# Peptides against a protein of PDB entry 5D63, part 170

Target 1, 292 residues: chain A of PDB entry 5D63
Amino acid sequence: SLRRGIYHIENAGVPSAIDLKDGSSSDGTPIVGWQFTPDTINWHQLWLAEPIPNVADTFTLCNLFSGTYMDLYNGSSEAGTAVNGWQGTAFTTNPHQLWTIKKSSDGTSYKIQNYGSKTFVDLVNGDSSDGAKIAGWTGTWDEGNPHQKWYFNRMSVSSAEAQAAIARNPHIHGTYRGYILDGEYLVLPNATFTQIWKDSGLPGSKWREQIYDCDDFAIAMKAAVGKWGADSWKANGFAIFCGVMLGVNKAGDAAHAYNFTLTKDHADIVFFEPQNGGYLNDIGYDSYMAFY

## One batch from the design tools (peptide; made by RFdiffusion4, then SolubleMPNN)

Design b2_p24_3_s1
Fold by OpenDDE base, seed 3:
Structure b2_p24_3_s1 (fold): chain B 292 residues (1-292), chain A 24 residues (1-24)
Amino acid sequence: as target 1 above (292 residues)
Amino acid sequence: SDAAAEEQEKLLRKEYRELKKKFA
């Protein structure tokens, strides 16, 4: 079953993603097919899938950017019914905004069925053009029609997945204590993470004994990422991944505070030095404390 | 032992301020 998380949703037939047009929060904003760039944020194309309790395989889909929800216009079962962004809530009972999401017959892609109408989210005619219509359309779960098949590329991790990634890392001290702050984390591409670092002013910050040293840099980076998240996205119920660690070197005669994020496959962590913006697999310290 | 690990952790917490190293 599909897990709660943030997804980039790509058509199985053509290189087009489900896009909220212009990222607009207005009710009735068209959801359309649009091109995307791999390994980037794709701002208007991220969707938070929230599972509905006690309703099997059924979710709301909140656009991360606009904070509005995928909505089948009037819940109509007619083929060609518009799919739009509309105001809503994560646990709504409105069947216009409830989507049953299950694996397609190919075992890799998903189909998205409106809970009420039983029609499927369809990239009309498989049109790969920017702005192509996405609509509710008749279909079945076992059909091979790529117009109604979607890859759900997970762009976030749960706290448990993050914890597991940390636990696998060899640079963790035997006395390690981790503190999980949130439940779901959007994982940023390094380019975006670096840009946030640059924009924070940290590259120009001066190291000063105790008054502004390693812990200040590391906390400032986390704060910058948090602020970036708050300023960039209207959806709630997730955080932006940026961890802080305290570590000690092998000799036990030096300690350091630094950041970390997740690798692209979300299976491992990579260390980030906020004093120079470097990414390292080995920062020279073993972490005895983290919060993220 | 768990007790030894806890004691080591406490020591690390106390010593951090003294062990902080400037990034060279």
Scores: peptide ipSAE 0.094, ipTM 0.669, DockQ to the pose 0.092
Fold by OpenDDE base, seed 1:
Structure b2_p24_3_s1 (fold): chain B 292 residues (1-292), chain A 24 residues (1-24)
Amino acid sequence: as target 1 above (292 residues)
Amino acid sequence: SDAAAEEQEKLLRKEYRELKKKFA
């Protein structure tokens, strides 16, 4: 089953993603097919899938940028019915905003069925152009039509997944204690993470003994990421991944505070030095404490 | 042992400010 998380949803037939036009929060804003850039934040194309309790494989889809929800206009079962952004809540009972999402017959892609109408999210005519219509359309779960098949590229991790990634890393001290602050984390591309670091002013900050040293840099980076998240996204129920670690070297005679994020595949962590903006697989310390 | 690990953790936390590395 599809897990709770943030997804980039890509058509199985053409290189087009489900896009909320202009990221507008206005009711009735068209959801359309649009090109995307790999390994970047596709601002209007990220969707938080929230599973509905006790309703199998059924979700709301909240646009991360606008905070509005995928909505089948009037819940109509007519082929060609518009799919739009509309105000809503994560656990709504409105069938216009409830989507059953299950694997297609190919076992890799998903189909997105409106819970009420039983029609499917369809990239009309498989049109790869920007602004192509996405609509509710008749279909079946076993049909091979790529217009109704979607890849769900997961852009977030759960706290459990982050914890597992940390546990796999060899640079963790035997006394390690992790403190999990949130439940779901958008994982940023390194380019975005670096840009936040640059915009924070940390590159120009002066190291000063005790008063502004490694822990201040690391916390400032986390604060900058948090603020960036709050300023960038209107959806709730997730955080932006940026960890802080305290570590000790092998000799036990030096300690350091630093950041970390996840690799692209979300399987491992990579260390980030906020004093120079470097990414490292080995920062020279074993972490005995982290919060993220 | 778990107890030894916990004690070591406490020591690490207390000593952090004394051990923190200067950035060169």
Scores: peptide ipSAE 0.121, ipTM 0.699, DockQ to the pose 0.095
Fold by OpenDDE base, seed 4:
Structure b2_p24_3_s1 (fold): chain B 292 residues (1-292), chain A 24 residues (1-24)
Amino acid sequence: as target 1 above (292 residues)
Amino acid sequence: SDAAAEEQEKLLRKEYRELKKKFA
């Protein structure tokens, strides 16, 4: 079954993603097909899937940018019914905003069925143009029509997945203790992570003995990422991944505080030095404490 | 034991405070 998380949702037939037009929070804002750029944020095209308790394979889909929810207009079962952004809540009982999401017959893509109408989210005519209509349309689970098949590319990790990635890293001290702060984390591309670092003012910050040294830099970076998240997204129920570590070198004669994020495949961590903006697979320290 | 782990953590904290690496 589909896990709770943030997804970029791409059509199985053409290179188009489910896009909330202009990222608008207005009720009735069209959801449309739109081009996307791999390995970027794709601001208006991220959706938080929240599973509904005790309703099999059923979710709300919250647009990360607008904080509004995918909504089938009037819950109509008519083919061509508009799919829009609309205000809502993660655990709503409104069937207009409840979506049953299961694997298609190809075993890789998903179909998105409205819980009430039993119609499917359809990229009308498979149109790859920007602004192409997305609508509710009649269908069945076993049909192979690519207009109604979607790839769910996971853009986030759970706290458990992050914990597992840390545990696999060879630069973890035997006394390591991790503190998990949130449940789900949007993982940023390094380019975005670096831009946040630049915008924080840290590149111009002066190292000063104890008063503003490694721990201050590392905490300032985490704070900057947190602020960026709060300022950038209207949806709730997730955080932006940015960790802080304390580590000791192999010789035991030096210690350091630094940041870390996840690799593109979410399987590993990469260390980030907030004093110079560098990414390293080996920062020269074994972490005995982290929080993220 | 939990007590031993706590003691080790305290030692590591001391090491951190004393052994912070200066960025050159």
Scores: peptide ipSAE 0.096, ipTM 0.659, DockQ to the pose 0.106
Fold by OpenDDE base, seed 2:
Structure b2_p24_3_s1 (fold): chain B 292 residues (1-292), chain A 24 residues (1-24)
Amino acid sequence: as target 1 above (292 residues)
Amino acid sequence: SDAAAEEQEKLLRKEYRELKKKFA
């Protein structure tokens, strides 16, 4: 079954993603096919899938940028019915905004069926052009039509997944205690993470004994990421991944505060030094405390 | 033991302000 999370949803037939046109929050904004750039944020193409309690394989899909929801216009079962962004809530009972999402017959891609109409989200004619129509269309779960098959690329991690990644890292002290602040985290590409660091003013900040040293740099980075998240996205129910660690060296005679994020595959952590913007697999310290 | 680990953690947290330094 599909897990709660943030997804980039890509067509199985052509290099096109499900895009909310212009990221607009207006009711009735078209959802369209659009090109994307791998390993980037793809701002209008991220969707938070929220599972509906006690309804098998059924979700709402919230556009991360606009905060609006995928909506089948009037819940119509007619082929070619528009799929739009529309105001809603994560746990709505409106069948226009409820989507049954299950594996297709190929076992890799998903199909997206409207709960009420039983029609499927369709990239009309498999058109790869920017702005191509996405509509509700008749279909079956067993059909191999790539117009109705979608890859769900997970762009976030749960707190449990983050915890597991930390636990696998060799630079964790035996006395480690982690404090989980949120439930689901958008994981940023390093380029975006670095840009936030640059924009924060930290590259020009002067190290000063106690008054602005390692812990101040690390906390300032986390604050900058938090602000970036709040300013960038209208959806709720997720955070941006940026951790703070306190660590001690092997000799036990020095300590440091630093940041960390997740690797591209979300399986491991990488350390980030906010004093110089460097990424390291080994920062020279073993973490005994983290919050993220 | 859990108790020993907890004690060590408390010591580490207490000593952090004394042990922290600029990253070289």
Scores: peptide ipSAE 0.098, ipTM 0.683, DockQ to the pose 0.096

Design b2_p24_3_s2
Fold by OpenDDE base, seed 5:
Structure b2_p24_3_s2 (fold): chain B 292 residues (1-292), chain A 24 residues (1-24)
Amino acid sequence: as target 1 above (292 residues)
Amino acid sequence: SAAAEEAMNARFRAEYRALKEKFA
């Protein structure tokens, strides 16, 4: 089954993603097809899929930017019914906002069926233009129509996945203790992570013994990412991934505090030095403590 | 819930204090 997480949802037929127009929080805002740039944030095109307890393969889809939910207008089963953003809650009982999401017959893409109407999210005519209509449309689970098939590219990790990535890293001390702060994390591209670092003022911060040294830099970066998340997104129920680590060198005579994030494939961690903005696979320390 | 969020925030604050104590 589809895991809880943040997804970029791309059409299987054309290079178009499910986009909430202008990221608007207004009820009735059109959801449309729109072009996207790989390995970027794609601000209006990220959706938090929240599984509904005790309802198999059924989710709400919250737009990260607007905090509103994918909604089939009036729950109508008529082909061509608009799909819009609308106010809601993660565990709503409103069938207009409940979506059954399962693998299509090709085994790689998904179909998105409205729970009430049993119609499917459809990129009308497979139109690849920006602003193309997305609507509810008649269909079947077995049909091969690419207008109704979607790739769910996961842009987040669970705390368990992050924990597993850390556990696989060779630069973890035998005494390591990790503290998980949240349940689901949006993983940023390095370019975005670096931009937050730049905007934080850390590049111009002066190292000072004890009063503003490695731990202060690392915590300041964590705080900057947290604030960026709060200021950028209206949806709740997720965090922005940015870890803090304390490490000791192999000689055991030096300690350091630094940050870390996840690689593009989410399988590994990469270390980030907040004092210079560098990304490293080996920072020269083995972590004995982290929080993220 | 607000209570759950506060609990998570409290945990963050506790770990922050622990971090500072390690370097003190």
Scores: peptide ipSAE 0.017, ipTM 0.459, DockQ to the pose 0.150; fails the geometry check
Fold by OpenDDE base, seed 3:
Structure b2_p24_3_s2 (fold): chain B 292 residues (1-292), chain A 24 residues (1-24)
Amino acid sequence: as target 1 above (292 residues)
Amino acid sequence: SAAAEEAMNARFRAEYRALKEKFA
């Protein structure tokens, strides 16, 4: 079953992603096929899938950027019915915005069926051009038509997945205590993470003993990421991943505060030094406390 | 619940200070 999370949704046949045109929050904004750049944020192409309680394999799909929801126009079962962004809520009962998402016959891609109409999200004619029509179309779960098959690339992690990644890292102190602040985290590409760091002013901040030292840098970075998240995305129910750690060196005679994020595959953590913007697999400290 | 969250936050604050004082 598809897990709650943020997904980049890519067509199985052509290099096109499900895109909310111009990221507009207006009701009726077309959802279209659009090119994407791997390992980037792809602003208008991120969707929060929220599972509906007690309705098997059924979700709302909230566009992260606009905060609007994938909506089958008038819930029509007619082939070619527009799929648009529309205002909604995560746990709506409106069948126009409820999507049953299950594996296709190939076992890798998913099909997206409207709960009410039983039609499928279709990249019309498999058109790979920017702005290509996405519509509801007749189909079956077992059909192999790539126009209706979608890869769900997970762009977020649950708190449990983050916790597991930390637990696998060798640079954790025996006294480690972790504190989880949120449930689901968008994991940023390093380039975006670095840009937030640059924009925060931290590169020009002066280290000062006690008054503005390692913990201030680390917390300032987390605050900057939090603000960036709030300013960048209209959807709710997720956070931007940026952890803070306190660590002690092997000798036990020095402590440090630093940040961390997740690797591209989300399986491991990488340490981030907010005083210089460096990414490190070993920062020289073992963490005895983290919050994220 | 809100109460559980506040309890966790209180514990977090206390433990954070204690650990920082111990190792910093």
Scores: peptide ipSAE 0.040, ipTM 0.464, DockQ to the pose 0.201; fails the geometry check
Fold by OpenDDE base, seed 4:
Structure b2_p24_3_s2 (fold): chain B 292 residues (1-292), chain A 24 residues (1-24)
Amino acid sequence: as target 1 above (292 residues)
Amino acid sequence: SAAAEEAMNARFRAEYRALKEKFA
């Protein structure tokens, strides 16, 4: 079954993603097909899938940018019914905003069925143009029509997944203690992570003994990422991944504070030095404490 | 819960302060 998380949802037939037009939070904002850039944020195209308790394979889909929800207009079963952004809540009972999401017959893509109407989210005519209509359309789970098949590219990790990634890393001290602050984390591309770092002013910050040293840099980076998240997204129920670690060197005579994020495949962590903006697989320290 | 979060935060603060002694 599909896990709770943030997804970039791409059509299986053409290089288009499900896009909330202009990221608008207005009720009735069209959801459309739109081009995307791989390995980027794709701002208006991220959706938080929240599973509905006790309703198998059923979710709300909250647009990360607008904080509004995918909504089948009037819950109509008529083919061509508009799919829009609309105000809602994660655990709504409104069937217009409840979506059953299961694997298609190809075993890799998903189909998105409205819970009430039983129609499917359809990229009308498989139109690859920006602004192409997305609508509810008749279909079946076993139909091979790529207009109704979607790849769910997960852009987030759970706290458990992050914990697992840390646990696999060889640069973790035997005394390691981790503190999980949130439940789900949007994982940023390094380019975005670096841009936040640049915008924070840290590149121009002066190291000063004790008063503004390694831990201050690391905390400042985390604060900058947190602020960026708050300023960038209207949806709730997730955080932006940026960890802080305290580590000790192999000799045991030096300690350091630094950041870390996850690799593209979310399987591993990569260390980030907030004093110079570098990414390293080995920062020269073994972490004995982290919070993220 | 808020209580659980506060407990976590308290633990975090305590551990962080203790571990920061290694930077001296």
Scores: peptide ipSAE 0.020, ipTM 0.471, DockQ to the pose 0.227
Fold by OpenDDE base, seed 1:
Structure b2_p24_3_s2 (fold): chain B 292 residues (1-292), chain A 24 residues (1-24)
Amino acid sequence: as target 1 above (292 residues)
Amino acid sequence: SAAAEEAMNARFRAEYRALKEKFA
């Protein structure tokens, strides 16, 4: 079953993603097919899938940018019914905004069925052009029509997944204690992470003994990422991944505070030095504490 | 700074919108 998380949703037939037009939060904003750039944020094309308790395989889909929800217009079962952004809540009972999402017959892609109408999210005619119509359309779970098949590329990690990634890293001290602050984390591309670092002012910050040293840099980076998240996205219920670690060197005579993020595949962590903006597989310290 | 971060966010959003406009 599909996990709670943030997804980039791509058509299985053509290189088009589900896009909220202009990222607008206005009710009735069209959801359309649009091109995307791999390994980038794709601002208007990120969707938080929130599973509905006690309703199998059923979700709301919140646009991360606008904070509005995928909505089948009037819940109509007519083929060609518009799919739009509309105000809502994560655990709504409005069937216009409830979507059953299950694997297609190919075992890799998903189909997105409106809970009420039982029609499917359809990239009309498989049109790969920007602004192509996405609509509710008749279909079945087992048919192979690529217009109704979607890849759900997960752009976030759960706290458990982050914890597992940390546990696999060789630079964790035997006394390690991690503190989880949130439940789901958008994982940023390094380019975005670096840009946040640059714009935070940290590159120009001066190291000063005790008063502004490694821990201040590391916490400032985390704060900058947090603020970036708050200012960038209207959806709630997720955080932006940026960890802080305290570590000790092998000799046990030096300690350091630094950041870390997740690798592209979300399987591992990479260390980030907020004093110079470097990414490292080995920062020279073993972490005995982290919070993220 | 918060202001710098806000400016960055605005820049990213503007760039994305510009991309959309270019291909719309």
Scores: peptide ipSAE 0.000, ipTM 0.299, DockQ to the pose 0.016

Design b2_p24_3_s3
Fold by OpenDDE base, seed 5:
Structure b2_p24_3_s3 (fold): chain B 292 residues (1-292), chain A 24 residues (1-24)
Amino acid sequence: as target 1 above (292 residues)
Amino acid sequence: SAADAERQEELLRKEYHALKEKFA
């Protein structure tokens, strides 16, 4: 089953992603096919999939940028019915906004079926052009039509997955305590993480004994990422991943505060030094405390 | 216990305060 999370949804036939046009929050905004750049944010193309309790394999899809939901216009079963962004809630009972998402017959891609109409999200004619129509269309679960097959590229991690990544890292102290602040985390590309760091003012901040030292830098980075998240996205129910750690060196005679994020494959953590903007696999300390 | 957890956290806080240094 598809996990709760933030997904970039890519067509299985052509290099096109499901895009909310202009990221608009207006009701009836077209959802269209659009080109994307791998390993970037793709602002209008991120969707939070929220599983509906007690309804197997069924989700709402909230556009991360606009905070609106994928909506089959009037719930019509007619082929070619528009799929739009529309105001809604994560646990709605409106069948226009409920989507059954299961693996296709190829075992790697998914199909997206409207719960009410039983039609499928279709990239019309497999058109790879920007702004290509996405519509509800007749189909079956077992047919191989690539117009209705989608790869769900997961862009987020659960708190449990983040915890597991930390636990696998060799630079964790035996006394480690982790404090999980949120349930689901958008994982940023390093380029975006670095840009937030630059925009925070930290590159020009002066180290001062106790009053603005390592813990202040690390917390300031965490705060900057949090603010960036709040200012960038209208959807709720997720956070932006940025951790703070306190660590001690092997000799036990020095301690440090620093940040960390997840690697591209979400399997490991990488340390980030907020005093210089560096990414490190080994920061020289073993973490005994983290919050993220 | 909660008391044990609090004692451990206090120890960690004191250790950090005493040991933290300027990076580079």
Scores: peptide ipSAE 0.167, ipTM 0.709, DockQ to the pose 0.148
Fold by OpenDDE base, seed 4:
Structure b2_p24_3_s3 (fold): chain B 292 residues (1-292), chain A 24 residues (1-24)
Amino acid sequence: as target 1 above (292 residues)
Amino acid sequence: SAADAERQEELLRKEYHALKEKFA
């Protein structure tokens, strides 16, 4: 089953993603096919899939940017019915906004079926152009039509997945205590993470003994990421991944505070030094405390 | 033991301010 998470949803036939046009929060905003850049944020193309309790394989899809939900216009079963952004709630009973998402016949891609109409999200004519219509269309689960098949590229991790990634890292002290602050985390590309760091003013901040040293830099980075998240996205129910660690060196005679994020594949962590903006697989310290 | 680990962690926390280095 598809896990709760933030997804970039890409057509299986052409290099097009499900895009909320202009990221607009207006009711009836078209959802369209649009080109994307791999390993970037793709702002209007991120969707939080929230599983509906006790309804198998059924979700709401909240656009991360607009905070609105994927909505089949009037819940119509007519082929060509518009799919739009519309105000809603994560656990709505409105069948216009409920989507059954299961594996397609190829076992890799998914199909997205409207719960009420039983029609499928369709990239009309497989049109790869920007702004191509996405609509509800008749279909079956076993049909191989790539217009209705979608790859769900997971852009977030659960707290449990983050915890597991940390646990696999060799630079964790035996006394490690982790404190999980949120349940689901959007994982940023390093380029975005770095840009937040730059915009925070930290590159120009002066190190001062105790009054503004490693812990201040690390906390300031986390605060900057948090603020960036709040300012950038209208959806709720997720956080932006940025951890803080306290570590001690192998000799036990030096300590440091630093940040960390997840690697592209979400399987590992990478350390980030907020005092210089560097990414390191080994920062020279073993973490005995983290919060994220 | 878990208790020993917790005690060691507490020691590390208390010593952190003294152990943290100047970043170059």
Scores: peptide ipSAE 0.116, ipTM 0.702, DockQ to the pose 0.099
Fold by OpenDDE base, seed 1:
Structure b2_p24_3_s3 (fold): chain B 292 residues (1-292), chain A 24 residues (1-24)
Amino acid sequence: as target 1 above (292 residues)
Amino acid sequence: SAADAERQEELLRKEYHALKEKFA
């Protein structure tokens, strides 16, 4: 079953993603097919899937950027019915905004069925052009039509997944304590993470003994990421991944504070040095404390 | 032991300010 999370939703037939046009929060904003760039944020193409309690395989899909929800216009079962962004809530009872999402017959892609109309999200004619129509369309779960098959590329991690990634890292002290601050985290591409770091002013910040040293740098980076998240996205119910660690070296005679994020596959952590913007697999310290 | 680990953890927290180094 599909997990709660943030997804980039890509057509199985052509290199097109489900895009909220211009990221607009206006009711009735078209959802369209649009090209995407791998390993980037794809701002208007991220969707928070929130599972509906006690309704199997059924979700709302909140556009991360606009904070609006995928909505089948008037809940119509007519083929060609527009799919739009519309105001809503994560746990709405409005069947126009409830989507049953299950694996297609190929076992890899998903189909997205409107809960009320029982029609499927369809990239009309498999059109790969920017702005191509996405509509509700008749179909069946076992049909092989790629117009209605979608890959759900997960762009977030749960706190449990982050915890697991930390636990298997070799640079964790035996006394490690982790403090989880949120439940779901958007994992940023390194390029975006670095840009936030640059924009924070940290590259020009002066190290000063105790008054502005490693812990200040690390916390400032986390604060910068938090602010970036708040300023960038209108959806709620997730955080931006940026951890802080305190570590001690192997000799036990030096300590450091630093950041960390997750690798692209979300399986491992990578350390980030906020004093120089470097990414390292080994920062020279073993973490005895983290919060993220 | 678990108790030893807890004591070491507490020590690390208390001594962090003395252990942290200038970034080089």
Scores: peptide ipSAE 0.163, ipTM 0.734, DockQ to the pose 0.093
Fold by OpenDDE base, seed 2:
Structure b2_p24_3_s3 (fold): chain B 292 residues (1-292), chain A 24 residues (1-24)
Amino acid sequence: as target 1 above (292 residues)
Amino acid sequence: SAADAERQEELLRKEYHALKEKFA
């Protein structure tokens, strides 16, 4: 079954993603097909899928940018019914905002069925143009129509997945203790991570003995990412991935504080040096403590 | 042992401020 997480939802037939028009928080804002750029933050096209307890395969879909929810207008079962952004809550009982999401017959894509109407989210006519209509449409789970098939590309990791990635890394000390701060993390592309670093003022900050040294740089980066998250997204229930580590070298006679993030495939971590903005597979230290 | 690991961890936490260095 689909896991809780943040997804970029792409049509199986054409290079179009589910987009909340202009990222607007207004009730009734159209959800449309729109082009996207791989390996970038597609601002209006990220959706937090929250599973409904005790209702199999059923979710709300919250737009990360607007904080509003995918909503079938008036819950109508008529083909061509608008799908819009609308105010809501993660665990609503409103069937207009409840979506049953299961694998399609091809075993790789998903279909998105409205819980109440039993109609499916449909890219009307498979139109690949920006602003193409997305609507509720009649269908069945076993149909192969690509207009109603969607790839759910996961853009986040759970705390457990992050923990597993850390555990696989060879630069972790035998006494490592990790402290998990949140449950789900949006993983940023390195370009975005670097831009946050640049905008933080850290590139112009001077190392000063004790008063502003390695741990201050690492914490400042963490704080900058946190603020960027708060300023960028209206949805709740997730964080932006940025870790802080304390490490010791092999000789045991030097220590350092640094950051880390996840690789593109979310399987590994990469170390980030906040004093120079560098990414390294080996920073020269083994981490004995992290929080993220 | 687990006890040895815990002791070593505690030492590392206490020693960090003495061991940390400028990254160059």
Scores: peptide ipSAE 0.176, ipTM 0.711, DockQ to the pose 0.094

